# Peptides against a protein of PDB entry 4KTY, part 89

Target 1, 266 residues: chain A of PDB entry 4KTY
Amino acid sequence: YVLNDIGVIFYGEVNDIKTRSWSYGQFEDGILDTCLYVMDRAQMDLSGRGNPIKVSRVGSAMVNAKDDEGVLVGSWDNIYAYGVPPSAWTGSVDILLEYRSSENPVRYGQCWVFAGVFNTFLRCLGIPARIVTNYFSAHDNDANLQMDIFLEEDGNVNSKLTKDSVWNYHCWNEAWMTRPDLPVGFGGWQAVDSTPQENSDGMYRCGPASVQAIKHGHVCFQFDAPFVFAEVNSDLIYITAKKDGTHVVENVDATHIGKLIVTKQI

## One batch from the design tools (peptide; made by RFdiffusion4, then SolubleMPNN)

Design b2_p16_6_s2 (from b2_p16_6, 9 letters changed)
Fold by OpenDDE base, seed 5:
Structure b2_p16_6_s2 (fold): chain B 266 residues (1-266), chain A 16 residues (1-16)
Amino acid sequence: as target 1 above (266 residues)
Amino acid sequence: GQHVLDLQKILDEFKK
């Protein structure tokens, strides 16, 4: 994982899976220096830079520009003025070198761009890492482990009341590390995500969340386990909002979210 | 690219 500098990222739709090549370039000139610079910008203590838990958490915050003038600015509105469209990037090197040179956030990224750059960051620092693609990926905005879809009395979706959303696909990273801060058995792959989705204790960041913990329904462990769990395993809860202010659960769909999770083995 | 799904379409499919 650390030695592979070219990868494949899965994207598209569950019924039309696509692959995109991505050059991580963790061995290219200036990339390690840039990764160190990123940690400097984060004002990360030197003592923490050898801890993959702290490094991956800081990386998840700093690869996105929110809060801290990190590496990438996200954009999903199909308008990419004053920057590069997310689809135009082919690897991490140009993005990271631009960030190092300009010392300003680079425009623009979407999930696979964030994941690609984050993968380079992790691998460059010696942390085994891979990209994971989740189709029908839920975005739970209130950490209640479910997708709340509010309906009008006529049965149609009330988009105003419905705050949760579902991505056609979403990419994040898994990083390999021990978790001495967790009970035995919850080390190994940890989910980390640099795409700015939700605020986690004051910053747009996510993880590390134990994949084993998530897989076995343990959402009480740091960091951000409920959010990651919801991305892959939340139920769709259809709720009718009555005129009198009461809410009635009409239906539950437990089969829609996280239909397919794909990652490259090597 | 990555995009948010139309929940109404998801609901309609669910009802089928």
Scores: peptide ipSAE 0.626, ipTM 0.949, DockQ to the pose 0.913
Fold by OpenDDE base, seed 3:
Structure b2_p16_6_s2 (fold): chain B 266 residues (1-266), chain A 16 residues (1-16)
Amino acid sequence: as target 1 above (266 residues)
Amino acid sequence: GQHVLDLQKILDEFKK
């Protein structure tokens, strides 16, 4: 989880699982320096750099460019004229070295690119890490642990009112660490995500969230456990927005989100 | 690449 510098990232769809190779390159020249530079740009105190909780949280913020001119600019509009298409990247090294040399965010990334770069960052700093792919991954925009899908009276989806969304797949990271800030048993794998999805206490970041806590429905523990829980276990709530302004729950689908979570075993 | 699922398709599947 630390020494392997080449990995496999799962993507595609639940019924058509695909894999792509990714070179993490945590031991390549300049990469450690770049990771330290990232923490410098984040103005992270030296005292916190030995704490994997703080490091992973800072990393989740800094691997994306939002808020702090971090490493990667996300783009999902299929127009990548001012940079490199996300699919063209094959590893973390070129991205990190470009960031270090230009001192400007690198264009462009999507979830697997963010996860790849973040994995390099974590491993480079001695934090065991792996990439996780969640198929039918929910993006809860309302922070209510459910996906609210609004329908017209005719039964069709009202895209204007529907703010929540579902990814066919989403990649994030799990980092191994103790959690002395949590009750006993909630250490181990922690979910962290650098893809800019939602604001967490003022920054686009996510985690570390205890996988064990989430697995057992404990979403009250820091950090961002409700959001991660929703990604893998949200109910789809179909709500009819009537002309009179009333909302009626028509259907609930509790089986669609988080059908499969995959990670490479070492 | 990554894309957002069509919620209408999800709904249609649910209705089956």
Scores: peptide ipSAE 0.215, ipTM 0.804, DockQ to the pose 0.893
Fold by OpenDDE base, seed 2:
Structure b2_p16_6_s2 (fold): chain B 266 residues (1-266), chain A 16 residues (1-16)
Amino acid sequence: as target 1 above (266 residues)
Amino acid sequence: GQHVLDLQKILDEFKK
C-alpha cells in the first residue's frame, strides 16, 4: 500500500468490469518534492503535516483545482481541446511534475485520474492508500442520505428538478490511519476523495470518513460521512412533485446504488 | 469514461 508504485484501477460497468494500469511513481525524482509543494500551496501549517487526518483532508482539496488552484482540472463534457484528455494519462508522475513546473492546474482529469494522483500523494507521504471503485455511485447533492429522483405527473423523470445523480462508476481513495478524534474502533481505512463533487465546509473536498463508521451507519462522524454513505448505500426515492407543491413518494429502490465496490488488495 | 447515468433508464428498468 506504500511501496507498490504501479497499480490497477477498476472502471467500466458492473456487468463489464474493466481495468487500467496506473503508475503511481511515488519514488520517482521530484515527486516527493512536488507533494511537499502541494502542501505549501495549501499553506498547510508545518505542525499538521505529520497528522494523516489533516494531510489527507488537505490532499483531497488540493488534488482538484477548485478553490485553491490545486493539481487537476476535471472535465466530463468530452471537450479536452485545451489540455490532455483524461484517458491519455497513464500515471501520476507527469501530472505532478507538470503541476510543479507550471505552478498551474493540469488539464484534464476524471475520477480515476484524481484517485491516481491522490494515491501517489498519500503513498509518497507514507500514508497507506488504495483506490476504490464504486459502480452505480450516487451523488447526493443535498446531503439527505438519499437519491431524490423527482417525477413529473406523467411519471417521467423531471431532470430539471432532480439535482442528485448517479455515476456509472466512481473512484476514490481509502487511506489507513488512526482516528483519535473518533471513538475507539473507527480507525483504519478512511474514505477520502479528491474528485470535486460537493462542498465540504467551504471547499471541494471529502474525508477522511471512517469506513467502519459508514458500514455501521455512524454518519455523524467527521468528515463527510453522510456524503460517502450516500455514494454507496443511498436509496433511490422516486418523488412526484405535484402542481400544488406537495411531494408524494411513489417508489423506493434500495438495490441500485453501490452494486459493487472493488479495490485492489496490493 | 466516467459519466452520469440516465435516470429515466433506471426508472424504466425499475418498473419492469
Scores: peptide ipSAE 0.610, ipTM 0.948, DockQ to the pose 0.912
Fold by OpenDDE base, seed 4:
Structure b2_p16_6_s2 (fold): chain B 266 residues (1-266), chain A 16 residues (1-16)
Amino acid sequence: as target 1 above (266 residues)
Amino acid sequence: GQHVLDLQKILDEFKK
């Protein structure tokens, strides 16, 4: 999880799982220097650079360009003018070196690109890391741990009211570390995500969230456990928005989100 | 690539 510089990322659909190769290149010339540069751009104190909790959280913020002129600009609208389409990237090296050279965010990425670059960042800094793919990955935008799907009275989805969304798949990272800031048992793999999805205490970042905590439904622990929990285990709540302004829960689907979570195992 | 699912399709499948 540290020494392997080539990986496989799972993507596609749950019934049509696909894999793509990704070159992390953490040992390539200039990559470690770039990772240090990223932390410099984040104005990270030297005292915190040895703390994987702080490093992974800073990394989750800085791998995306939002807020802080970080590494990657995300785009999901299939219009990639003035940059490289996400699917064209094959590894982290070109992205990181471009960032270091230009000192400007690199265009463009989607989840696996963010995860790939973030994986390189973590591994460069000695943090064991892997990429995780979640199929039917929920995006809870109001932190209520559920996917609220609003319906018109005719039964069709009200897209205007429905703010939550579901990705066909989503990739993020798990980083291995102790969590002295959490109760015993919640160290180990920590979910961290550099894809800009939600604001976390002022910045687009996510994690580290204890995988063990999430697995056992403990969402009260820092950082961003509720969001990560919702990604993998939120119920789809179908709510009819009545003309009188009342909301009625019509149906609940507890089996749709997080149908498959895939990562490499030892 | 990564994309947001059509919730209407999901709903339609749920109703089946």
Scores: peptide ipSAE 0.609, ipTM 0.946, DockQ to the pose 0.897

Design b2_p16_6_s3 (from b2_p16_6, 9 letters changed)
Fold by OpenDDE base, seed 2:
Structure b2_p16_6_s3 (fold): chain B 266 residues (1-266), chain A 16 residues (1-16)
Amino acid sequence: as target 1 above (266 residues)
Amino acid sequence: GQHVLDLNEILKEFKS
């Protein structure tokens, strides 16, 4: 989880799972220096750089360009005229070295690119890390642990009222660390995500969230456990918005979100 | 690439 510099990332559809190779290159020239530079740009104090909790949270923020001129600019609109299409990247090295050289965010990334670069960052700094792919990954944007899908009276989705969304797939990272800030048993793998999805206490970042805590429904444990829980386990709540302004829950579907979660084994 | 699903399609799957 630290020594491997080449990996496989799962993507595609739940019924058509695909894999792509990704070169992490954590041992390549200039990469460690770039990771240190990233922490410098984050103005991270030296005392925190030895704490994997703080490092992973800062990395989550800095691998995306939002808020802090971090590494990668995300784009999902198929317009990549001012940079490199996300699918053109084959590894982390070129991205990180470009960031170090230009001192400006690199364009463009999507979830697997963010996860790939973040994986390099974590491994460079001695934190065991792996990439996780979640198919039918929910994006809860109002922090209520469910997907609120509003329907017109005719039964079609009301896209104006519906703010939550579902990715066909989403990639994030799991980082291995102890969690002395949590009760015993909730160390180990921690979900961290550098893809800019939601604001977490003032910045686009996510985690570390205890995987064990999430699996057992302990969403009160820091950081961002409710959001990660919703990504993999939220119910779809179908709500009809009546003409008079009232909302009625029509159906609840607990089967669609998080249909498959995949990670590469050693 | 990564994309947001059409919720109407998800709804159809739910009803089926």
Scores: peptide ipSAE 0.607, ipTM 0.942, DockQ to the pose 0.897
Fold by OpenDDE base, seed 5:
Structure b2_p16_6_s3 (fold): chain B 266 residues (1-266), chain A 16 residues (1-16)
Amino acid sequence: as target 1 above (266 residues)
Amino acid sequence: GQHVLDLNEILKEFKS
């Protein structure tokens, strides 16, 4: 998890799973320096740089450009005129070196690019890390652990009221660390995500969230456990918004979100 | 690439 500098990232559709090679290049010249530079740009205290909890959380924030002029600018509108299309990247090295050289965010990334760069960051700093792909990945926008899908009275989705969304797939990272800040048993793999999805206490960041805690429904533990839980376990709640302003739950689908979660061994 | 699913399609699948 630390020594491998080339990996495979799963993407595509649940019924058409695809793999993409990704060069992490954590041992390439300038990459460690760039990772240190990233922490410098975050103004991270030296005392925290030895703490994988703090490092992974800072990395989660800094790999995306939001808030802090971090590494990557995300784009999902299929317009990439001012940079490199997300699909054109083959590894982390060029992205990180460009960031270090230009000292400006690099364009553009989507989830696997964020995850790839973040994986390099973690591994470069000695934190065991891997990329996880979740198909039918929920984006809970209001942290209620549900996918609230509002329907018009005619049965169609009300796009104005519906704020939650579902990705065809989403990639994030798991980092291995102890969690002395949590009860015993909730160390090990921690979900961390640098793709800018939700604001977490003032910054677009996510994690570390204990995978063990999430698997057992413990969403009260820091950091961002409710959001990660929702990504893999949200029920789809179909709600009819009546003209009189009342809401009626019409249906609940507990089988749709998180149908397949894939990660490469080692 | 990564994209947001059409919730209407998901709804249709649910009702099928």
Scores: peptide ipSAE 0.617, ipTM 0.945, DockQ to the pose 0.907
Fold by OpenDDE base, seed 4:
Structure b2_p16_6_s3 (fold): chain B 266 residues (1-266), chain A 16 residues (1-16)
Amino acid sequence: as target 1 above (266 residues)
Amino acid sequence: GQHVLDLNEILKEFKS
């Protein structure tokens, strides 16, 4: 997980799974220096740079450009002026080297680009890491662990009221580390995500969240476990917003989110 | 690429 510099990222649809190669290039010239530079830009104390919990959390913040002029600018509108379309990237090296050279955020990325660059960052710093793809990945924007889908009285979705969303797929990372800050048993793989989705205690970052904790429904543990839990296990709550302002829960779908989670085990 | 799903389509699938 640290030595492999080429990987496969799963994407597409649950019924049409696709794979793409990604060159992590953690051993390429200038990449380690760039990773150190990223931590410098984050103003990370030297004392914390040996702690994978702190490093992964800082990385999740810094791989995206939000808040701190980090590495990548996300774009999902199919208009990628002033940069490179996300699909054009084939690896992390060019992105990281451009960031180091320009000292400005690189345009543009989507989830797999963020995950790819973040994977390089983690592996470069000696943290075992892998990319995880979740199909039908929920984006809970109000931290209530559910997808609130508001319906008009005619049964159609009210897009104005519906703030939560579902990605066809989403990629994030899992990083291997001990969690002395958590109860015994919740070390190991930790979900971390650099794709800017939600603010976490002041920054667009996510994790590390214990995968074991999430699997067992423990969302009370730091960091961002509720959000990660919702990504893979939130119920779809269909709510009719009546003209009189009342809300009625019409249906609950507990099977739609997180239909398939794929990661390379070896 | 990565995109937000049309919730109306999801709803239609749910009703089916």
Scores: peptide ipSAE 0.599, ipTM 0.939, DockQ to the pose 0.904
Fold by OpenDDE base, seed 3:
Structure b2_p16_6_s3 (fold): chain B 266 residues (1-266), chain A 16 residues (1-16)
Amino acid sequence: as target 1 above (266 residues)
Amino acid sequence: GQHVLDLNEILKEFKS
């Protein structure tokens, strides 16, 4: 999980799983220097740079450009006029070297680009890491562990009231580490995500969240376990907003989110 | 390739 410098990222649809090659290049010239530079830009204390918990959390913040002029600018509007389309990237090296050279965020990325660059960052710093893909990945924006889908009285979705969303797929990372800050049994794989989705205590970052904790419904542990839990296990709550202002739960779909989670076996 | 799903389509699938 550290030595491989080329990988495969899963994407597409749950019924049409696709793979793309990604060159991590954690051993190529200038990449380690760039990873150190990223931590310098984050103003990370030297004492914390040996702690995978702190490093992975900082990495989740710094691989995206939000808040801190980090590595990548995300774009999902299919108009990439001022940079490189996300699909044009084939690996992390060009992105990281451009960031180091220009000292400005690189345009543009989507989830697999963020995950690819983040994977390089983690592996470069000796943290075992892999990319996971979640199909029908929920984006809960109000931290209530569910997808609130508001309906008009005619039964159609009210897009103005509905703030939560579902990705066709979403890629993030799992990093292997001990969690002495958590109860016994919640070490191992930790979910971390650099795609800017939600603000976590002041910055767009996510994790490390214990995969074991999430699997067993323990969302009370740091960091961002409720958000990650919601990504893979949210119920779809269909709510009719009545003309009188009342809300009525019409339907609950507990089977739609997180239908498949895939990662490359090493 | 990553995109937000049309929730109306998801709802339609649920009702089917």
Scores: peptide ipSAE 0.602, ipTM 0.943, DockQ to the pose 0.888

Design b2_p16_6_s4 (from b2_p16_6, 9 letters changed)
Fold by OpenDDE base, seed 2:
Structure b2_p16_6_s4 (fold): chain B 266 residues (1-266), chain A 16 residues (1-16)
Amino acid sequence: as target 1 above (266 residues)
Amino acid sequence: MQHVLDLQEILKEFKK
């Protein structure tokens, strides 16, 4: 994982899976220095830089520009006039070197760009990492492990009340590390996500969340396990908001979220 | 490109 400098990222739709090549370039000139610079910008103490838990969490925050003038600015509105369209990037090197040179966030990224750059960051620092793609990826914004879809009395979706959303696909990273801060057995792959989705204790970051913990429903384990769990396993809860202010659960769909999770083995 | 799904469409599929 650490040695591969080129990879494949899965995207598209669950019924039309697509792949794109991504050059991580963790061994190219200036990339390690840039990764160190990223940690410097995060004001990360030297003592923590040897801890993959802290490094991956800082990385998840710093690969996105929010809060801390990190590496990438996300854009999902199909308007990329002030930068590079997310689809134009072919690897991490140009992005990271531009960030180092300009010392300003680079525009623009979407999930696979964030994941690609984050993967380079992790691998460059000796942390085994891979990109994971989740189709029908939920975005739970109220941390209740559900996708609450509010309906009007006529049965149509109330977009104003419905704050949760579903991505056609979403990419994040898994990083391999021990977790001395967790019970025995919850080391190994840890979900980390640099795409800015939710605030985690004051910053847009996510993880590391133990994949094993999430798989076995231990969502109380740090960090951000509930959010990651919801991404892959949320039920769709259809709720009718009555005129009198009461909420009635009309339907529950446990089959739509996390239909397919794909990662490259090498 | 990554995009948010139309929940109305998902609802329609669920009702089928």
Scores: peptide ipSAE 0.578, ipTM 0.928, DockQ to the pose 0.906
Fold by OpenDDE base, seed 4:
Structure b2_p16_6_s4 (fold): chain B 266 residues (1-266), chain A 16 residues (1-16)
Amino acid sequence: as target 1 above (266 residues)
Amino acid sequence: MQHVLDLQEILKEFKK
């Protein structure tokens, strides 16, 4: 997980799984220096740079450009006029070197680009890391661990009221580390995500969240366990918004989110 | 490309 400089990222649809190669290039000239530069830009003190918990959390913030002029600008509107379309990237090296050279955020990325660059960052700093793809990945934006889908009285989706969303797929990272800040048993793989999705204590970042904790339904542990849990386990709640302002839960679907989670395994 | 699913389509599938 540290030595491999080329990987495979899963994407597409659950019924049409696709793969793409990604060159992490953690051993390429200038890449480690760039990773150190990223931590410098984050104003990360030296004492924290040896702590994978702090490093992965800082990385999750800095790989995206939000808040701190980090590495990548996300774009999902199919307009990439001022940069490189996300699909054109083939690896992390060009992105990181451009960031180091220009000292400005690089355009543009989507989840697998963020995950690819973040994977390089983690591996460069000696943190075992892998990319995880979740199909039907929920985006809970009100921290209630469910996907609220509001319906008109005619049964159609009310797009104005419905704020939560579902990605066809989403990629994030898992980083291997001990978690002395958590109870025994919750070390190992930690979910971390650099794709800017939600604000976490003032910044667009996510994790590290204990995979073991999430698997056992423990969402009370730092960091961002509820959000990660919702990505893979949230129920779809269909709510009819009545004209009188009342909300009625019509249906609950517990089978749609997180249909498939794929990652490389040794 | 990553994209947000059409919830209306998901709803239709659910009703099937």
Scores: peptide ipSAE 0.574, ipTM 0.928, DockQ to the pose 0.910
Fold by OpenDDE base, seed 5:
Structure b2_p16_6_s4 (fold): chain B 266 residues (1-266), chain A 16 residues (1-16)
Amino acid sequence: as target 1 above (266 residues)
Amino acid sequence: MQHVLDLQEILKEFKK
């Protein structure tokens, strides 16, 4: 998980799973220097650079351009003027070297691009890391651990009131580390995500969230466990917004989110 | 490409 410089990323639909090759290139010339540069841009204290908890959290913030002029600009509107379409990237090296050279965010990425670059960053710094793909991945915007789908009285979705969303698939990273800041047993794989989705205590970042904690429902453990939990386990709550302003829960679907979670084990 | 699912379609599937 540190030495492999090429990998496979799962994407597509749950009923049409696809794979793409991705060159991490963590040993290529200039890549480690660029990772150090990223931490410099984040103004990260030297004392924290040896702490994988701090490094992975900073990385989750800096791999996206939001807040801090980080590495990648995301785009999901099928308009990629003045940059490279996300699908055109084949690895992390060109992206990171462009960032280092231009000192400006690189356009454009989607989840697998963010995850690919973040994987390189983590591995460069000696943190074992892998990419995880979640099909039917929920985006809970208010950390209430559920997908709130608001309906009109006629039964159609009210898109104005419905703020939560579901990705066909979403990629993020898992990083291996001890968690002395958590109770015993919650080290190991930690979910971290550099795709800008939600603000976490002032910045668009996510994790590290203990995978073991999430699996056992311990969403109170830092960092961002409720959000990650919701991505893989939230119920769909269908709520009818009445004309009198009241909300009525009509249906609950506990089977739709997180239908398949895939990662390369080799 | 990654995209947001149409919740109306998800609802239709749920009703089936």
Scores: peptide ipSAE 0.596, ipTM 0.937, DockQ to the pose 0.923
Fold by OpenDDE base, seed 3:
Structure b2_p16_6_s4 (fold): chain B 266 residues (1-266), chain A 16 residues (1-16)
Amino acid sequence: as target 1 above (266 residues)
Amino acid sequence: MQHVLDLQEILKEFKK
């Protein structure tokens, strides 16, 4: 989880699982220096750089360009004219070295690119890390732990009212650390996500969220446990918005979100 | 590529 510099990232559809190779390159020249530079850009105090909780949280913020001119600019509109298409990247090294050289965010990334670069960052700093792929990954944007799908009276989805969304797949990271700030048993793997999805206390960042806590339904623990929980376990709530302004729950689907969660165990 | 699913399609599958 630290020494392996080549990995496999799962992507695609749940019924058409695909894999791609990714070179983390944490031992390549200039990569560690770049990771330190990232923390410098974050203005991270030296006293916190030895704390994996702080480091992983800062990393989740800084691997994306939002808020702080971090490493990667995300793009999902299939227009990549001002950079490199996300699918063209094969590893973290070129991205990180470009960031260090240009001192500007690198274009472009999607979830696996963010996860790949973040994985390199964590491993460079001695934090065991792996990439996790979640198929049918929910994006709850109102922190109610469910996917609210609004329907017209005719039964069709009201896209204007429906703010929550579902990714075909989403990749994030798990970082291994103790959590003295949490009750006993909630250390170990912590979900962290550098793909800019939701604002967390003022920044686009996510985690560390205890995987064990989430697995057992404990979403009250820092950081961003409700969001991560929703990604893997949200119910789809189909709500009919009536003309009189009332909302009626028509259906609940508890089977679609988080159909498959895959991670490489080496 | 990563993309947002069409919720209308998900709904159709659910209703089956």
Scores: peptide ipSAE 0.576, ipTM 0.930, DockQ to the pose 0.917

